# Ledger of designs, part 189: peptides against a protein of PDB entry 8YR4

Target 1, 309 residues: chain A of PDB entry 8YR4
Amino acid sequence: PRGSPALQLVVLICLGLMGLERALNVLVPIFYRNIVNLLTEKAPWNSLAWTVTSYVFLKFLQGGGTGSTGFVSNLRTFLWIRVQQFTSRRVELLIFSHLHELSLRWHLGRRTGEVLRIADRGTSSVTGLLSYLVFNVIPTLADIIIGIIYFSMFFNAWFGLIVFLCMSLYLTLTIVVTEWRTKFRRAMNTQENATRARAVDSLLNFETVKYYNAESYEVERYREAIIKYQGLEWKSSASLVLLNQTQNLVIGLGLLAGSLLCAYFVTEQKLQVGDYVLFGTYIIQLYMPLNWFGTYYRMIQTNFIDMEN

## One batch from the design tools (peptide; made by RFdiffusion4, then SolubleMPNN)

Design b2_p25_3_s1 (from b2_p25_3, 20 letters changed)
Fold by OpenDDE base, seed 4:
Structure b2_p25_3_s1 (fold): chain B 309 residues (1-309), chain A 25 residues (1-25)
Amino acid sequence: as target 1 above (309 residues)
Amino acid sequence: SELEERIKKLLEEMKKLAEELVKKL
């Protein structure tokens, strides 16, 4: 932020903490591997106790695999509150200044309170979306790249290829199926608005409906509109289940292929038992933020569709 | 509506401004 060296320092600290989160995502599986290997080798208690203590400390810093529960992520989120407040306030003041530059005719012809509410919702949505892109999407892509590099350097190149193919296929299918689903969601929202408009029109014309004894006809028209809405809702919901199943199948196949290959190399004494555990743990850690990616990409598209309407 | 198109344009400008703010952070 221009003009506040303190907030610039906070941004730099937040970037440093993001780098630390990436390092923890690699270190935690490595230390867990080392524990399994030390247990398999029946290593001295002192070496095991030190490695377990170090693992638990690193796991405390990382948290439960949902980035939001780790000490480092919580500290980052806490420090970022001041930066977000500064950014929000700056955008809000720019909008407010721009609204004051608009002609009196524009203000008299429009509900100023509704424009402010739309601007505030828009600002919150955009700021939230940018925060999500910077703190979840970019870090997840970085973790995938770091994972491919790590598995390619410290394992066989086949593991790096499996991770690359699995993640590329997952991302591609997530985008394609989500774009396909957007058609069903738009149709559902249009039919919801049409169903609501019919209900409001029938209720506003209640006296006329009652005079003509047309209550049964209006109820049947409303029932038909509900059935049509439910048919579109079912398509929207079924398409979400199909997305989730497709995602789970891709990750399941990647985990299966990599786990079988790792088990084979352990049997061939090329890898240790701990390396099998490392691979499984790391793939599950990559899957958690990617599962959120599908949810937030949908929120992004929703906010864009709600801005298009 | 012409209003929705103007709101969309305003939101796109706000998006660009927010992207510039993030680049200037």
Scores: peptide ipSAE 0.006, ipTM 0.359, DockQ to the pose 0.011
Fold by OpenDDE base, seed 5:
Structure b2_p25_3_s1 (fold): chain B 309 residues (1-309), chain A 25 residues (1-25)
Amino acid sequence: as target 1 above (309 residues)
Amino acid sequence: SELEERIKKLLEEMKKLAEELVKKL
């Protein structure tokens, strides 16, 4: 943020907190592994209790599970509110100044409420894209790279290769299936707008519809438009389920291949039981941000399509 | 509209800048 040294300091603190989150994502599975190994070895209670207490403290800082945010993530989100508000206000003022630079003829040809709605959608889309790129895309890519390096160095090159192939295939299929799905979403939105326009035109011409006793005819035309919309909505929703299932299959196959390989190396006494638990825990931790990636990429594309209409 | 095209262009530039940042990380 140019012009506020206080907001620049907040951005630097947020970047430091993001680095701490990446360190916690590696440390939490390691401490969980160590607990499983200490339990397997029947280690002294004092060593086990200290490792469990340290794990619970690190897990409190990290957070984890669906809807559980860690202390570090909450602190980052809280500090970022002021940066987001500054960015939003700057984009809003830039859009508003640009609207005032446009010709009077452009303003007379559009309803003021439609222009404001386009401006608000534009601001929300830009601010959402920025927040998504900084807080989800970059951290997720960093966690994948850190994961590949960690598994390649501390386990075996085969585990790093499985994670690399699984994540590369997941990202590629997410992009390809989402681009394919965008066609169905555009067709759905166009038919929704056409259905709404027919309903508005029928209601604005209510007196004429009453004069001709055409209410049943207008209701039937509206029903046909709804059925056509629902046929496109079903294709859009079914394509979303197909995307989610394809993503689940890729992660499931990666988890299966890596878990079988890990189990084999534990039977050969090359890895410990805790290493099996670490691998499973770490893959599940990588899956959660990636599932959000597919959701936010869809939200961004939605906001772009909703601005085109 | 000219505004939507400028907003799209700005968003594409921001997407490119983000992709370049990701390639430099």
Scores: peptide ipSAE 0.006, ipTM 0.311, DockQ to the pose 0.014
Fold by OpenDDE base, seed 3:
Structure b2_p25_3_s1 (fold): chain B 309 residues (1-309), chain A 25 residues (1-25)
Amino acid sequence: as target 1 above (309 residues)
Amino acid sequence: SELEERIKKLLEEMKKLAEELVKKL
């Protein structure tokens, strides 16, 4: 933000902390490898204790990896609160100014409270989307690229190729299955709104329903609407399970292929036992933020569909 | 429909503005 050098400095510090998180995501598996190798070699206690202490300290800074609450991630999130508040307020003021520029006919045709609620949902959704893109999507893509480069340089080109194919297939299937799921979610939300509208109309017309003794008919019509909703809800939920299972299968196959290749190179004495543990740890660490990616991409699509309503 | 399209356009403009703000930071 051009108007506050203090907020610019906070953004630069947050970017520096994001770079540090990327470095920690590589260093933590390396230190864990070194512990396994030192244990295998029966190294002296002093070297082992120092490496374990350094690993635990780095693991405290990192936390569980990307999308987990480590010390560096918590510090970044804390510093970002002021930047998020500034951005939110700027967006709210832009929407409010734009609402005042709209024609009097637009204001007379709409309940001002509904417009303000849509504006508030819009601001929250955009600030949430921005924070998600900057702190989860971009870092995860960076970690994948860093992982491909690291495995290609320090192991073999075959490991980089396995990670590349696994992550490319994972991302492609995540996008394709999520776009397919969006149709079921839109149909579910439309049927939910129609079911709620029927319930409200039946309750508002309670006297008329009672006058015609139509209570049984309205209950049956509401039951049919619920059954139709539940059929769409089931398709939405089942499609989510299918997405998660497809993602798990792709990561499982990538982990299997890479672990077998690591084990083979360890048997040929080209890699150490610690390198097998590094590969497995690093792939699982890449999977964690990608699983959250599918969840947040769904939340973004929800918020987008819920703003269409 | 027309509100949805305007909100969608506003959200896309705000997304672009946010991406430009991130690029200009």
Scores: peptide ipSAE 0.005, ipTM 0.350, DockQ to the pose 0.012
Fold by OpenDDE base, seed 1:
Structure b2_p25_3_s1 (fold): chain B 309 residues (1-309), chain A 25 residues (1-25)
Amino acid sequence: as target 1 above (309 residues)
Amino acid sequence: SELEERIKKLLEEMKKLAEELVKKL
């Protein structure tokens, strides 16, 4: 933000904290490997205790993984509140200024409260999309690239290839299945709006419905509309379960292939027991943010679909 | 239709402005 050197400094600190999160994602598995190797070698207690204490401290800084509730992530989120509020307010003021530049005929054809609700949804959607791109998409892509490079250099080119293929397949399936799911969600929202419109029209015409004794007919039409809605809701919910299960299968296959290859190299004495644990820990850390990817992409698509209606 | 296009255009302009704001951050 060009207007506040204090907010520019906060953005630079947040970018520095994001770089620290990337370093922690590599260091935490390395320290966990070192603990397993020291336990296997029956190393002196002082070396083991120092490595465990350092691991627990690094794990406190990282939390449950990238984008989870770690100290660095919480500090970044706290500092970012002011930047988000500045960005939101700037977007809201631009929308509001643009709404005032629109013709009187555009305002007379609309309920002012509906226009404001569309503007608020728009601002929330854009601010949510930006926060998601900056804090989840870009960091996750960076961690995947760092992971491919790390495994290709320190293990074998085959490990880098497994990670590349699993992550590429995971991302591709997540996008394709989420785009396919968007069709069911649009159909669900359209049927929800049609069901609500029928209920409102029936209640606004209450006197006419009473005059013709048509209450049972209106209730049956409303029941049919609910059944059609629930059929679309079921397809939307089932498609979400299918997405999550497909993601879990890709993760499971990647973990299986890489863990078997690690186990084989440990039996050949080319890798240590700790390197097997490092691979499993690092892969799980890469997949945690990707599960959030499907959730935030859904929220973004929801907010866009809820603005199209 | 014309409103969806204007809202889409406004959202694209807001997205471009947000991308420019991110590039000017």
Scores: peptide ipSAE 0.006, ipTM 0.384, DockQ to the pose 0.011

Design b2_p25_3_s2 (from b2_p25_3, 18 letters changed)
Fold by OpenDDE base, seed 4:
Structure b2_p25_3_s2 (fold): chain B 309 residues (1-309), chain A 25 residues (1-25)
Amino acid sequence: as target 1 above (309 residues)
Amino acid sequence: SKLEEEIKKILEELEKVAKELAEKL
């Protein structure tokens, strides 16, 4: 943010916290590995208690599960509120100044309240997209790269290759299937607007419809439009289930291949029992942000489609 | 410097998207 050294410092702190989250994503599985190994070896209580306490502290910082944001993520989100407010206000002022530069003929042709509502939706969409790219996409790509490097250095090159192939296939299929789904979403939105327009036109012409006793005919036409909409909605919803199932299969196959390979190396005494747990835990940690990727990529596409119309 | 350039690129993209939004509005 130009002109506010305080907000620049907050951005630097947020980036430092993002770096700390990347370190925690590697350290938490390592400490969990170490606990499993120490339990398997029947290590002395003092070493085990220290490792468990350290793991619980790191897990508190990272967070874990579908509803508990970690301390670092909460602190980042809290600090980012001021940066988001500065960015939003700057975009709103830019749009507002541009609206004042537009001709009087443009303002007479459009309802000012509708323009402001579209501007507010646009600012929210752009700010949301930016926050998503910075806090989810870039970090997830970084975690994948860190994971490939870590597994290639500390395990075997085969584990790094499995993670690479699984994540590249997941991302590629997510993009391809989502682009394919966009056709169904556009067709659904077009039919929704057409169905709504027919309902409005029928209600505006209510007196004429009543004069001709055409109420049953208008209701049947509206029913046909609803059935056509529901057929397109079903295709959109079924395509989402197909995306989610395809993603689940790719992750499941990657987890299966890597888990079988880990189990095999544990039986050959090349890896410890904790290494099996580490691999499974790390793959699940990569999957959680990637599952959000499909949801937000859909939100991005929806916002872009809603801006094209 | 790199962070200011990324923030500047982000702001320039936001300004471009805001301009494109305002031109389509």
Scores: peptide ipSAE 0.007, ipTM 0.374, DockQ to the pose 0.010; fails the geometry check
Fold by OpenDDE base, seed 2:
Structure b2_p25_3_s2 (fold): chain B 309 residues (1-309), chain A 25 residues (1-25)
Amino acid sequence: as target 1 above (309 residues)
Amino acid sequence: SKLEEEIKKILEELEKVAKELAEKL
């Protein structure tokens, strides 16, 4: 971004973090393979425990599956909020300024039908996301219950307990933090509507603005409204990053506890190497839909509150 | 008015395009 050395530094840090995410995407599978090899070779517990701990740490940095919710990705997303806000504000002000440069005939000659189609696309997107939630949440909750039962029956009661505690804590924190963040979202949406209303009023009064040569004044008033909106948007977006990071920590702790316990039982010849692979794969499979769900639920709530106002 | 609804929706589209552009940058 031209004109802010601080934002340029943030962009460079974000690019560095993107490079780190790529490195993690290669390292995590390598460490996972190394664990499987060490388990197969019946390696000493100290070497195995160190490799498992290192794997879980790298997996915490990467996040579940796509890496979109790992610590590094969350940190990148958090830092990128200010860059996004700068870009959005610049584009909005350029468009708004350009609209005030257009002729009165352009403002009077607008076609209603194209505008209606955009609102319908927004509504269709929300409905599609709601359907995606319903079709992913209910199955994921079923998979959690099935997983608790499976691990309790076929492994040991301790594994079922770890999965139960991990998933119960994950769901509880997801609900509590989501309720907590709803206040920031409501405040953001109220200010978004107020900012839009000011822009609409300015553009409806285009003749008056043009008569008084007040285009620069209206642009500055709109800029102030955008800055106020972006202050609330930052709180909303930062609260999501906090949610995702909290979820990542809970899954990371569950994965650590369960993976160490599983590795120990494999070393004691009570479990097979395949059981370790199964546990790790299953926990990651449970995490991915739940994490995507948290992100989509946000998008839906944002779009639904945008439709009610 | 019909014009207010049109301007509001154009602003909503422009904001959506601006957000999509900002997510792609």
Scores: peptide ipSAE 0.008, ipTM 0.428, DockQ to the pose 0.011
Fold by OpenDDE base, seed 1:
Structure b2_p25_3_s2 (fold): chain B 309 residues (1-309), chain A 25 residues (1-25)
Amino acid sequence: as target 1 above (309 residues)
Amino acid sequence: SKLEEEIKKILEELEKVAKELAEKL
C-alpha cells in the first residue's frame, strides 16, 4: 500500500507471520516425534510433560493440520483486514469512476446479468448448505458420539468425559458466538445494500451528474459510504477471528488435558505408545470438520442475507 | 420483465426452503 507506512508495517508483520507458520509446520512434527521417542524410552515424567506441553503450545500456534485457524493464522487474518479494506476501497473507487466514464448502452445489458448472478448465488448457497449438513455436520456429530463411546470403553471413563466436555463446550461456544456474530453481519449487509443503492442511483442519474459536473461529489459520497461499510465489515471479520480463536483455545485445552493424561497412562504401562498417537490423531480429525463449520455458516449467512435484500 | 418475475418467484421459493431449513436447525 503506497502512502501509509502503518499499512506497510502491517504487511511486513503479516509476511513474518507467514514465515512463522512455515516454521511451525516443521517444528510440530519434530516435537511429536520427540514425544513418541520419550514414551518409547520410558523417559522421566517431567521431561515428557514439558515436551507434551510445548507440543500443544506449538499446535495452538499452528492450529489444524492445514494451519487454517491457529493463533498465528488468526493474528495474520486480523491484521490483514485493514490491508484488504484499503485494497478493496481503492478497487471499488476505480471501478465506480470507470463506470461513470462508460456509455449508457453498457448499463442496460448488466442489470439482467446482475439479477442472474444473485439467483445463481442463492441456488449455490442452498445447495452448499445441504451438502455441508449432509457431508460435514451429521458425520462430525456421529464421529463425536463414536469417539466418546470408544474412549470411554477402551481407554478410561476420564477420556470419554474430556472429549464430551471439550466437544460440548466447543459446540455451545460456536452457536453462541455465531448468533452474536449474525447481528454484526446483518448490520454490515444492510450498509452494503445502502452503499450499492447509492451507486446504482448515481449511475442511473449519469446524465444529470455529467450535466452538473458532480462526478467528484458522487465519488466522495460513495467513498464515505464505503468507509462506513468497512467499519461494520471490520466488526464482522474481527468477530470471525474471535470465533476461530475461541474454538482453537477449546480444542487446545482438550488436547492438552487428554494428551497429558494419555502420556501419564503410557508411563504407567496401562496404555501403549500407539494409543497416544491414536488419541491425538482422532481429536485433530474431529477438529478439522468443526473448524469448517464457522466458514460454511459464514458462506450460508452471506448468501441468505444477499437474498433478503 | 417476465424474466424478473420468474427470478423473483425462484428467489421466494428458495427463501421459503431456506427458512424451513433454518427452523429445523
Scores: peptide ipSAE 0.000, ipTM 0.315, DockQ to the pose 0.011
Fold by OpenDDE base, seed 5:
Structure b2_p25_3_s2 (fold): chain B 309 residues (1-309), chain A 25 residues (1-25)
Amino acid sequence: as target 1 above (309 residues)
Amino acid sequence: SKLEEEIKKILEELEKVAKELAEKL
């Protein structure tokens, strides 16, 4: 972004955070392998507990792999909101200015194809969301229940309790924070529709705007409306980052408690090294679909609020 | 009017293209 040194600094910080994410992607598997080796060698509890705690801390920073919302990824996403808003606003203003430079004949000629494309995109989005709910959300809820039952029956009852408390807290916080976010989205969409309506009215009155040479005035009014919209969009996007970070924290605490307990029972020869690997793999498998839920719930709310207006 | 709906739709697509460009830049 050429116009703001502050936004250039934010871009550089975001690039640095992307580099840190790449380093974490290498370090996390190394620490995981080290845990497996230390468990196999029957290493002292103090060295094992330190390595497990360090691994879980690195996993909290990473978020769990490709598409995960770790602390570093959430911080990057949060900082990037202002950069995205700056770029979006600049492109929207350039497009709006260009539309006011086009002939009335161009505005009258663009009827049917673009209408169909937006209707098709809306329909495709709703269908994609229904498919996601059916193929990812419902199976993940089933896998949580199966996991609680499995760990309660085949592991110590404490494992089933950790998974139950972690997933119950995760789901409850997801619902509560999501309902709280709906208010910010409704306000955002109402302001988006008002900004769009203003742009439509300006373009419908194109002849009058040209007659008074008022193009610069209409562009500035549109800029002010976009700035107001972006203030609401920031609240919506920041609330999503807060949701993702809260989810990451809950999963991180569950992973820490369960991984330490697994490691302890392996040292006491009550569990095998394979059981530690199983627990860690299963918790990560539960987290992966749930992490996408925040992004898909974004699309659900957008499509449903656009159908209510 | 038919023209208002068409302009709304052009603006929606342009906003979407702008958002996709902003995510790539």
Scores: peptide ipSAE 0.008, ipTM 0.403, DockQ to the pose 0.011

